# Peptides against a protein of PDB entry 8PQO, part 28

Target 1, 252 residues: chain A of PDB entry 8PQO
Amino acid sequence: VLLKEYRVILPVSVDEYQVGQLYSVAEASKNETGGGEGVEVLVNEPYEKDGEKGQYTHKIYHLQSKVPTFVRMLAPEGALNIHEKAWNAYPYCRTVITNEYMKEDFLIKIETWHKPDLGTQENVHKLEPEAWKHVEAVYIDIADRSQVLSKDYKAEEDPAKFKSIKTGRGPLGPNWKQELVNQKDCPYMCAYKLVTVKFKWWGLQNKVENFIHKQERRLFTNFHRQLFCWLDKWVDLTMDDIRRMEEETKRQ

## One batch from the design tools (peptide; aimed at target 1 C93 H224)

Design b1_p17_1 (made by RFdiffusion4)
Pose (drawn by RFdiffusion4):
Structure b1_p17_1 (pose): chain A 252 residues (1-252), chain P 17 residues (1-17)
Amino acid sequence: as target 1 above (252 residues)
Amino acid sequence: MMEAPMETAFRVAALAL
């Protein structure tokens, strides 16, 4: 099983990231016809354990209505049921994604620490030493064009070409992280996203784990580029504003 | 939290198939 820690250094604060991420997930999913239908909340409750106080959820995403009929007929029982178990104690969160048919043999776990630093901490997740020694640290720079697939590139989602009206932050150059250390004002943070991918069937552990990690890097990059370029849309929101927009979207 | 829930769900389901 392969583990990688993706470090996403951002010119926002940890407090700002919480609101911005929630807004961005909802906004990026605004054009998807077929969003919300098929989402099933099995469990939604508070939890507390040794310093980590938060909210636990168990959700199921039924894909039967979103794939062709032949896929629904051919799919082994439960293969189209995607389980997500989430522990949200921001600035820490853990999510575990499984498939009902694959049980625990196909697993994607993301454990994230959101810290007010420039991604300089080592083993922020406090792994056992030997296990930590086998974790590759992968840095994601949202200003680096070379880290974006050409088919994914959108000028309107390029931090190198965006300046915030409300904050004046951006555009981001190759030295933006260096100018952060030399700055006293603009906030910054790093999301330490430790990703574990497990695929135990058919001897395809390596191929699937690598494919999933490459796709997770692409998604983390594109997502956080979008998040920064949407600063003007969400930077003035509070958590109460987010919860209100959630209830609003709940009516339908 | 899933940052692209629908895409991740399709990817996981496709691999299970």

Design b1_p17_1_s1 (made by RFdiffusion4, then SolubleMPNN; from b1_p17_1, 7 letters changed)
Fold by OpenDDE base, seed 2:
Structure b1_p17_1_s1 (fold): chain B 252 residues (1-252), chain A 17 residues (1-17)
Amino acid sequence: as target 1 above (252 residues)
Amino acid sequence: MLLDPMETARLVAELTL
């Protein structure tokens, strides 16, 4: 088991982020080739549990069409079906990813708190001390080009180049986080993403767990760079606007 | 349905790319 807490600081408010996240997810999904192929939505409903109120989703990702034929032929039954259960109770979110074949031997859990701070809270997910001491805190700097793979880099998604016309935010210089503290008119937040990865296969656990974390970090980095650079596209949208956009996207 | 930025679809897309 490998736990890391990714802390993504953004020059947006927690309330703004809710809109920006939903917008950016929708846009990113449109831009990705093959997005939605092999996705089965089993459940999508409101939930209320233990004072948490939000949206629950259960999806199955059928990867049979996304892997080479030889992999598909060799894959055990259920090995290419990924279940994703998600509880979105913003500002708290939880996603649990499992596989039918591996059962208890595979888990990806992503728990996110969105807080109006600069990533300074320790153990925001309230882990037991014994568990918390094993968590690596990883700061993602959306302005740091060195954290972006060359193949993922786009100039139009570079926070160090982008300036919001609507808000005046950006470009983000190398010391933007330190400068943000002194900018009374610029909101900020941190997404605290606790990622738990379990892959219990002999000889492969560390390699696969680290690989998954590397991919998650890549995903979080790219996504939040997009979210910021798309600020002018979503900052004036309401949650009702987002809901309408979601409904329109479902009809296509 | 807006996908969570943590959705497996994105992870899968990144793994296949």
Scores: peptide ipSAE 0.039, ipTM 0.743, DockQ to the pose 0.209
OpenDDE base, seeds 1, 3, 4, 5: peptide ipSAE 0.047, 0.040, 0.033, 0.037; ipTM 0.757, 0.748, 0.724, 0.738; seeds 1, 3 fail the geometry check

Design b1_p17_1_s2 (made by RFdiffusion4, then SolubleMPNN; from b1_p17_1, 7 letters changed)
Fold by OpenDDE base, seed 3:
Structure b1_p17_1_s2 (fold): chain B 252 residues (1-252), chain A 17 residues (1-17)
Amino acid sequence: as target 1 above (252 residues)
Amino acid sequence: MLLDPMGTARLVAALTL
């Protein structure tokens, strides 16, 4: 098992982020060719448990069309089905990813708290001390180009170049986080993403777990760079606007 | 189109490449 807490600092409020996240997810999904292919939604309902209230989803990602024919033919039953269970109770979210074939030998869990701080809280997910000592804290700086793969880099998604017309935020220089503290009118938040990766195959555990973390970090970095650079597109939207957009997208 | 807040589809695509 490999645990890392990714801390993504953004020059937006927790309330703004709720809108920006949903907008950016929708936009990013449009850019992914075949992103909706092979996705089955089993459950999509509100939930309330232990003071947590939100939306619960259960999705299956069928990979049969995404692997070579010979892999599909040789794959054991359930091996190409990925289950995602998600509890979205913003500002808290939990996602659990499993595989039918691997059962308890495979787990990706992503637990996120969105807090109005600069990533300074320790153990925001309230792990036991023995578990917390094994968590690596990883700071993602959306302005740091060195954290972006060359193949992922786009100038229009570079926070170091972007200037928001509507808010005046950006461009984000090397010391933007320190400068933000002195800018009383600029909101900020941190997304604390505790990622648990479990891959219990002898000889492959460390390789696969580290690889998954590398992909998650890449995903979080690129997504939040997009979210910030799309600020002028979503900052004036309300949650009701987002809901209408989602409903319109479901009807297409 | 289904929303993918955590990028699971993108992650899955990256893992199957």
Scores: peptide ipSAE 0.363, ipTM 0.877, DockQ to the pose 0.234
OpenDDE base, seeds 1, 2, 4, 5: peptide ipSAE 0.324, 0.343, 0.336, 0.342; ipTM 0.867, 0.873, 0.869, 0.870

Design b1_p17_1_s3 (made by RFdiffusion4, then SolubleMPNN; from b1_p17_1, 7 letters changed)
Fold by OpenDDE base, seed 4:
Structure b1_p17_1_s3 (fold): chain B 252 residues (1-252), chain A 17 residues (1-17)
Amino acid sequence: as target 1 above (252 residues)
Amino acid sequence: MLLNPMETARLVAELTL
């Protein structure tokens, strides 16, 4: 098991982020060719548990069409079905990813707190001290081009180049986080993403767990760069606007 | 549109061999 807490600081409020996240997810899903293909939604309902109130979703990602033929032919039954269970109680979110074949031997859990701070809280997820000491804290800087793979880099998604016309935010220079503290009119937040990866196959555990973390870090970096650079597209939207956009997208 | 599909849909896309 490998645990890392990714801390993503953004020059947006917690309330703004809720809109921006949903917009950016929607936009990214549109841009992904075949992104909706092989996704089965089993459950999408409100939930209330232990004072947490939000939306619960259970989805299956069928990967049979997304893997090479030889992989599909050799894959055991259920090996290409990924289950996602998500509890969205913003500003808290939890996602649990499992596989039908691997059962308890595979787990990806992503727990996120969105806080109006600069990523300074320790153990925001309230882990036991013995567990917390094994968590690596990883800061993601959306303005740092060196954290972006060349194949993922887009100039229109570069926070170091982007200037929001609507808000005046950006571009984000090398010291943008320090400067943010002095800018009383600019909101900020941190997304604390505790990622737990379990891959219990002998000889492959560390390799696969580290690989998954590398991909998660890549995903979080690219997503939040997009979210910020799309600020002018979503900052004036309401949650009702987002819901309408989602309904329109489902009808296409 | 899936609420929070970011984490798995994009991960699946990136993990696709």
Scores: peptide ipSAE 0.077, ipTM 0.782, DockQ to the pose 0.221
OpenDDE base, seeds 1, 2, 3, 5: peptide ipSAE 0.068, 0.066, 0.061, 0.065; ipTM 0.782, 0.781, 0.776, 0.770; seeds 1, 3 fail the geometry check

Design b1_p17_1_s4 (made by RFdiffusion4, then SolubleMPNN; from b1_p17_1, 9 letters changed)
Fold by OpenDDE base, seed 5:
Formats: sequence, structure tokens, C-alpha cells
Structure b1_p17_1_s4 (fold): chain B 252 residues (1-252), chain A 17 residues (1-17)
Amino acid sequence: as target 1 above (252 residues)
Amino acid sequence: MLLDPMGTARLVAEISL
């Protein structure tokens, strides 16, 4: 088991982020070929449990068409089906990713708190002390180009170059997080993403767990760079606007 | 297209098998 808490600081408010996240997800999905191919939605309903209220989704990602033929032919039953269960109670979210074949031997859990701070809270997910001491805190700096793979880099998605016309935010210089404290008119937040990865196959555990964390970090970095650089596209949108956009996208 | 808030579809796409 490998736990890391990714802390993504952004020059947006928690309320703004709710809109920006949904917009950026929708936009990123449009840019991907086959974004809905092999995805089955089993459940999409409101939930209320243990004082938590939000939207629950259960999706299956069928990977049969996304793997080489030889992998598909050799794969055990259920091995190419990935289940995603998600509880969205913004500003808290939880996602659990499992595989039918591996069962308890494979888990990706992502628990996110969105807080109006600069990533200074310790143990925001309230883990037991023994568990918390094993969590690595990883700060993602969206302005730091060195955290971006060359193949992922786009100048139009570089927070160090972007200037928001609508808000005046950016570009984000090397000390932007420190300067943010002195900028009374610029909101900020941190997404605290506790990522738990389990891969209980002897000899492959560390390799796969580290690989998954590497991919999650990459994903979070790129996504939040996009979210910020798309600020002028979504900052004036309401949640109702987003809902209309989502419904229009579902009809296509 | 289905929304992917946690980027699971994108994560899967990056896995080379």
C-alpha cells in the first residue's frame, strides 16, 4: 500500500473551483477521441450517508477495445473491466477504483478536500496517527514547468505565461504562492488529494503502486494547469450553465 | 460524452499494456 497526499494550490476560490472543475472535465473529455467509448454508467443518483450528502456514480470502463488483441485473448474474465465508484459531496469527493478480477488485490482510492487555504493543514482527512505518518505530502505547483513532461507541455496551458483578462490573475511567477498571501483581492484554495494505491501482486507491488502514483500526479498537474489557463472561459459561468452544457453534451 | 471528474478515463488511456 502506498499513500500520498497531493496538495494542489490554486489562485481560485473553492466556489469558483466547483465550476472550473466541471468545465475543465467537460472540455478535456471533448478533446479526447472516444471519450465515451467503453464507458458504462450503472448508477447516477443522489445519496445521503453518515451526514454526507451528494451525488453517487458507478461506472464501468471496459478496456477490451483499448488493449492489444493478445492481451484481450489472454486476459481473465473481468480483468479488463475497471469499476469507478464516486461520491461527489463537494467540497468533499471520494473515488474508488477497482477491478473485477483482482478484487481486494487492487485499489485506487482518491479522497479530496477542497479548502480555502494554502495547503497548510496537516491530516485534513483525519487519518489515524499511525497511518498518517506513512503519508507523503506532495505539493503540486502548477507554475513549475519542471513538474510537466515535455510531451504534455503546451504554451497555452502554461500558468507562468497566462494572464486572465477577466480576473487579472496570472501570470504565476516562481514565488506566486508566497505573493498570494499579500494579494488581498486574489482568492486561493488547496485541493488535498489523498491517494491510496494497493497492488498486492508479489514482485510487482512497488513498481505498479509507484507507477499509478506517477500517472495520478501527472494527471492532477496537467488538469489543474488547464483549469487555471481556461479561467476566462469558465469564471463567468454558473452551475446552471454547467448543467446545461453537460445535458447538451449527453445528447450528442 | 460522460464526465470524468477524477480523470479515470484519462488515467487508463495513459497505461501502456
Scores: peptide ipSAE 0.185, ipTM 0.811, DockQ to the pose 0.226
OpenDDE base, seeds 1, 2, 3, 4: peptide ipSAE 0.107, 0.052, 0.039, 0.173; ipTM 0.790, 0.772, 0.752, 0.807; seeds 1, 3 fail the geometry check

Design b1_p17_2 (made by RFdiffusion4)
Pose (drawn by RFdiffusion4):
Structure b1_p17_2 (pose): chain A 252 residues (1-252), chain P 17 residues (1-17)
Amino acid sequence: as target 1 above (252 residues)
Amino acid sequence: EEYSTLALNKAIVEASH
């Protein structure tokens, strides 16, 4: 099983990231016809354990209505049921994604620490030493064009071409992280996203783990580029504003 | 990360078509 820690250094505060990430998930999913239908909340409750106080959820995403009929008929029982178990104690969160048919043999786990630093902490997740020694640290720079697939590139989601009206932040150059250390004002943070991918069937552990990690890096990059370029849309929101927009979207 | 779950689901839907 392969583990990688993706470090996403951002010119926002940890407080700001919480609101921005919630807004961005909802906004990026605004054009998807077929969003919300098929989402099943099995469990939604508070939890507390040794310093980590938060909210636990167990949700199922039924994909039967979103795939062609033949896929629904051919799919082994439960293969189209995606389980997500989430522990949200921001600035820490853990999510575990499984498939009902694959049980625990296909698993994607993301454990994230959101810290007010420039991604300089080592083993921020406090792994056992030997296990930590086998974790590759991968840095995601949202200003670096070379880290974006050309088919993914969108000028309107390019931090190198965006300046915030409300904050004046951006555009981001190759030295933006260096100017952060030399700066006393603009906030910054790093999301330490430790990703574990497990695929135990058919001897395809390596191929699937690698494919999933490449896709997770591509998603983390594109998502956070979008998040920064949408600063003007969400930076003035509070958490109460986010919860209100959630209830609003709940009516339908 | 909810957006990872949504992206996985979306990839499955697109791959199926």

Design b1_p17_2_s1 (made by RFdiffusion4, then SolubleMPNN; from b1_p17_2, 6 letters changed)
Fold by OpenDDE base, seed 5:
Structure b1_p17_2_s1 (fold): chain B 252 residues (1-252), chain A 17 residues (1-17)
Amino acid sequence: as target 1 above (252 residues)
Amino acid sequence: DEFVVLALAKAIVEASY
């Protein structure tokens, strides 16, 4: 098991991020599947547990159409079915990803707190001290070009180039985080994403767990660069607007 | 999130080639 806490600082408020995240997730999802192909929603209901209240979803991602034919033919039964259980209680969110074939031997858990700070809180997820001491804190700087793979780089998604017309935010220079402290009119937040990866196969555990973390970091980096650079597209939207858009998408 | 799951799955498959 390998745990890392990714801290993504953004020049948006926690309230803004709620809209921006949903918008950006929708856009990013369209880019990957074209709008939900191969996704089966098993459960979508309110939940309340241990004082946590939100929306629970259980989705199955059928990857048969997303992999090459030879992979599909060789894949064991259930290997191409990914289960995602999500507890959305913004500003808290928990996602658990499992696979039918690997069962208990595979787990990706992503727990996120969104806080109105600059990533300075320690153990925001309230892990036991023994567990917390083994968590690596990883800061993602969305303006840092060196954190982006060349194949992922797009100029239109570069926070160092983007200037929001609607908010005046950006471009983000090398010292944008330090400057943000002195800019009282610009909100900021940090997404604390505790990622737990378990891949319990002898000889491959560390390799695969590290690989998955590498991919998660890549995804978080790219996603939040997009989220910021799409600011003008979503900043004027309300939660009701988002809900309406989601319903319209479901009808298609 | 759909994009996370699918992007990760693609990366895993590509690494398996």
Scores: peptide ipSAE 0.259, ipTM 0.870, DockQ to the pose 0.442
OpenDDE base, seeds 1, 2, 3, 4: peptide ipSAE 0.236, 0.228, 0.227, 0.248; ipTM 0.862, 0.858, 0.856, 0.867

Design b1_p17_2_s2 (made by RFdiffusion4, then SolubleMPNN; from b1_p17_2, 9 letters changed)
Fold by OpenDDE base, seed 5:
Structure b1_p17_2_s2 (fold): chain B 252 residues (1-252), chain A 17 residues (1-17)
Amino acid sequence: as target 1 above (252 residues)
Amino acid sequence: DEFVVLSLAKRIVEAAK
């Protein structure tokens, strides 16, 4: 098991991020796979648990059409079916990803707190001390080009070049986080994403767990660079607007 | 999120080639 807490600081408010995230997820999903083909929604309902109120979803991702033919032909039964259980109670959310074939031998858990700070809180997820000492804190700086793979880099998604017309935010220079403290009119937040990866296959555990974390970090970095650079597209949207957009997408 | 699962799956498949 390998745990890392990714801390993503953004020049947006917690309230703004709720809209921006939903918008950006929709756009990123379209760009990545062309849509929701192969996604089966089993459950989508409100929940209340231990004072936490939110929306629970259970989805199955059937990846048979998303992989090469030789992979599909050689894959064991259930290996290409991914289950995602999500508890969305913004500003808190939890996602659990499992695989039918691997059962208990594979787990990806992502727990996120969105806080109006600069990533200074320790153990925001309230882990036991013994567990917390094994968690690596990883800061993602969306303005740092060196954290982006060359093949992922796009100038139109570079926070160091982007200037928001609607808000005046950006571009983000090397000291943007420090300068943010002096800008009373610019909100900020941190997404604390605790990622737990478990891959219980002897000989491959460390390799696969580290690989998955590298991909998660890559994904979080690219996504939040996009989210910020798309600020003018979503900053004036309301949650009602987002809900309407989601409904329209479901009809297609 | 859909893009999280699908992106990760894509990267895993690419690495397995």
Scores: peptide ipSAE 0.323, ipTM 0.885, DockQ to the pose 0.477
OpenDDE base, seeds 1, 2, 3, 4: peptide ipSAE 0.304, 0.300, 0.300, 0.318; ipTM 0.877, 0.876, 0.875, 0.883

Design b1_p17_2_s3 (made by RFdiffusion4, then SolubleMPNN; from b1_p17_2, 7 letters changed)
Fold by OpenDDE base, seed 5:
Structure b1_p17_2_s3 (fold): chain B 252 residues (1-252), chain A 17 residues (1-17)
Amino acid sequence: as target 1 above (252 residues)
Amino acid sequence: DEFVVLALAKAIVDASY
């Protein structure tokens, strides 16, 4: 099991991020191979548990059409079916990803707190001390080009070049986080993303767990660069607007 | 989120080559 807490600082408010994330998720999903094709929604309902109230979703991602033929033919039954269970209680979110074939031997859990701070809170997810000492804190700087793979880099998604017309935010220089503290009119937040990866297969555990974390970090980096650079597209939207957009998408 | 799962799946597939 490998745990890392990714801390993503953004020059947006927690309230703004709720809209921006949903918008950006929708856009980013369209950009992935095949979009949402092969996604089966099993459950989508409100939940209330242990004082947590939000929306619960259970989705199955059928990846048979997303892999080469030879992989599909060789894959064990259930190996290409990914289950995602999500508890969305913004500003808290929990996502659990499992695989039918791997069962208890595979787990990706992503727990996120969105806080109006600069990523300074320790153990925001309230882990036991023994567990917390094994968590690596990883800061993602969306303005740092060196954290972006060349193949992922797009100038139009570079926070160091982007200037929001609607808000005046950006571009983000090398000291943007320090300067942000002095900008009383600019909101900020941190997404604390605790990622737990378990892959129990002997001989492959460390390799796969590290690989998954590498991909998660890459994903979080690119996503939040996009989110910020798309600020003018979503900042004037309301949650009601987002809900309408989601409903319209479902009808397509 | 769909983009998380799909992006991860794509990365796994790409790494298989």
Scores: peptide ipSAE 0.212, ipTM 0.849, DockQ to the pose 0.499
OpenDDE base, seeds 1, 2, 3, 4: peptide ipSAE 0.195, 0.179, 0.184, 0.204; ipTM 0.841, 0.832, 0.833, 0.846

Design b1_p17_2_s4 (made by RFdiffusion4, then SolubleMPNN; from b1_p17_2, 12 letters changed)
Fold by OpenDDE base, seed 3:
Structure b1_p17_2_s4 (fold): chain B 252 residues (1-252), chain A 17 residues (1-17)
Amino acid sequence: as target 1 above (252 residues)
Amino acid sequence: DEFVVRSIANSIVKASY
């Protein structure tokens, strides 16, 4: 098991981020291979648990049509079905990813707290001390080009070049976080993303777990760079606007 | 979220090529 807490600091408020995240997820997913094909929604309902209220979803991603034929033919039953269970109670969110074939031997859990701070809180997810001492805190700087792979880099998604017309935020220079403290009119937040990766396969555990974390970090980095650079597209939208957009998408 | 899962899935699929 490998745990890392990714801390993504953004020059937006927690309330703004709720809109921006939903918009950016929808926008970014348009170019992803396969789109919504092979996705089965089993459950989509409100939940309440221990004072936490939100929306629960259970989806199955069927990857049979997304892999080469020989892989599909050789894959054991259930190996190409990925389950996603998500509890969305913004500003808290939890996603659990499992596989039918690997069962308890495979787990990706992503737990996120969105806080109006600069990533200074320790153990925001309230892990036991013994567990917390094994968590690596990883700061993602969306303005740092060195954290972006060349193949992922797009100038239009570079926070160091983007200037928001609507808010005046950006571009983000090398010391943008320090400068932000002196800008009382600019909101900020941190997404604390605790990622738990379990791949219990002898000889491959560390390799796969580290690989998954590398992919998650890459994803978080690129996504939040997009989110910020798309600020002018979503900052004036309301949650009601987002809901309408989602409903319209479902009808298509 | 769905985007995250699809991105992970795509990474896995690409690795299988």
Scores: peptide ipSAE 0.075, ipTM 0.761, DockQ to the pose 0.703
OpenDDE base, seeds 1, 2, 4, 5: peptide ipSAE 0.053, 0.057, 0.065, 0.065; ipTM 0.740, 0.756, 0.759, 0.758

Design b1_p17_3 (made by RFdiffusion4)
Pose (drawn by RFdiffusion4):
Structure b1_p17_3 (pose): chain A 252 residues (1-252), chain P 17 residues (1-17)
Amino acid sequence: as target 1 above (252 residues)
Amino acid sequence: MEYPMSWRFPFLLEVLF
């Protein structure tokens, strides 16, 4: 099983990231016809354990209505049921994604620490030493064009071409992280996203784990580029504003 | 949680099928 820690250094604060990430998930999913239908909340409760106080959820995403009929008929029982178990104790969160048919043999786990630093901490997740020694650290720079697939590139989601009206932050150059250390004002943080991918069937552990990690890097990059370029849309929101927008979207 | 779950659907379906 392969583990990688994706470090996403951002010119926002940890407090700002919480609101921005919630807004961005909702906004990026605003054009998807077929969003919300098929989402099933099995469990939604508070939890507390040894310093980590938060909210636990168990949700199922039924994809039967979103795939062609032949896919629904051909799919083994439960293969189209995606389980997500989440522990949200921001600035720490853990999500586990499984498939009902694959049980625990197909698993994607993301454990994230959101810290007010420039991604300089080592083993922020406090792994056992030997296990930590086998974790590749992958840095994601949202200003680096070379880290974006050309088919994914969008000028309107390019931090190198965006300046915030409300904050004046951006555009981001190759030295933006250096200018953060030499700066006393603009906030910064790093999301330490430790990703574990497990695929135990058919001897395809390596191929699937690598494919998933490459897709996870692409998604982390594109998502956080979008997040920064949308700074004017969400930077003035509070958590109460986010919860209100959630209840608003709940009516339908 | 980390980004829209719908973004994972295509490549998860590819892995499964």

Design b1_p17_3_s1 (made by RFdiffusion4, then SolubleMPNN; from b1_p17_3, 6 letters changed)
Fold by OpenDDE base, seed 1:
Structure b1_p17_3_s1 (fold): chain B 252 residues (1-252), chain A 17 residues (1-17)
Amino acid sequence: as target 1 above (252 residues)
Amino acid sequence: MEYPIESYFPILLEILF
């Protein structure tokens, strides 16, 4: 099991981020190959548990059409079915990803707190001290080009070049986080993303767990760069606007 | 309060495949 806490600082408020995240997820998903093909929504309902209220979703991703033919032919039954269970109680979110074939030998858990700070809180997820000792804190700087793979780099998605017309935020220089403290009119937040990866196959555990973390980091970096650079597209939207957009998309 | 559906996993799948 490998745990890392990714801390993504953004020059947006917690409330703004809720809109921006939903918009950016929707926008990014439109650009994906195959769209919603192979996604089965089993559950989508409100939940309440231990004072936490939110939306619970259970989806199955059928990857048979997404993998090469040789993988499909060699894959055991259930190996290409991925279950995603998500509890969205913003500003808290939890996602649990499992696989039918691997069962308890595979787990990706992503637990996120969105806090109005600069990523300075320790153990925001309240892990046991012994568990917390093994968590690597990884800071993602959306302005740092060195954290972006060359193949992922787009100039229009570079926070170091982007300036929001609507808000005046950006471009983000090398010291933007330090400067942000002195900018009273610019809100900020940190997404604390505790990622737990479990892959219990002898000889492959460390390799696969590290690989998954590498991809998660890549995802978080690229996504939040997009989110910021798309600020002018979503900053004026309300949650009701987002809901309407989602409903319109479901009808297509 | 109902929260909208969000998922990073489809995006992750696009990165992996």
Scores: peptide ipSAE 0.053, ipTM 0.770, DockQ to the pose 0.135
OpenDDE base, seeds 2, 3, 4, 5: peptide ipSAE 0.042, 0.041, 0.049, 0.046; ipTM 0.745, 0.748, 0.759, 0.748; seed 4 fails the geometry check

Design b1_p17_3_s2 (made by RFdiffusion4, then SolubleMPNN; from b1_p17_3, 8 letters changed)
Fold by OpenDDE base, seed 5:
Structure b1_p17_3_s2 (fold): chain B 252 residues (1-252), chain A 17 residues (1-17)
Amino acid sequence: as target 1 above (252 residues)
Amino acid sequence: MEYPFEKLVPPILEILF
């Protein structure tokens, strides 16, 4: 089991981020080839549990069309079905990813707190001290080009070049986080993403767990760069606008 | 949705297979 807490600082408010995240997820999904193909939504409903209220989603990713034929033919039953269960009680979110075949031997859990700070809180997810001791804190800087793979880099998604016309935010220079403290008019937040990865197969555990973390980091980096650079597209939207857009997308 | 998880699938498949 490998745990890392990714801390993504953004020059947006917690409330703004709720809109921006949903918009950016929708937009990013549209840009992917075959977006939604092989994704089955089993459940999408409000939930209330232990005082937590939010939206619960259960999706299955059917990977049969995403793998070579020989893999599909040799894969055990359920091995190519990935379940994603998500509890969105913003500003808290939890996502649990499992596989039908691997059962307890595979887990990706992402627990996110969105806080109006600069990533300074320790153990925001309230882990036991012994567990927290083993968590690596990883800061993602959306302005740092060195954290972006060359193949993922797009100039139009570079926070170091982007300036929001609507808000005046950006471009984000190398010291933008330090400068943000002095900018009273610019809101900020940190997404604290505790990622738990378990891949309990002999000889592959460390390799796969580290790889998954690498991909998660890559995804978080690219996504939040997009989110910021798309600020002018979503900053004036309301949650009702987002809901309407989601409904329209479901009808297409 | 917290993030586009579908973007993680291809690279994970590439390492497994």
Scores: peptide ipSAE 0.104, ipTM 0.831, DockQ to the pose 0.696
OpenDDE base, seeds 1, 2, 3, 4: peptide ipSAE 0.101, 0.093, 0.091, 0.038; ipTM 0.831, 0.826, 0.826, 0.686

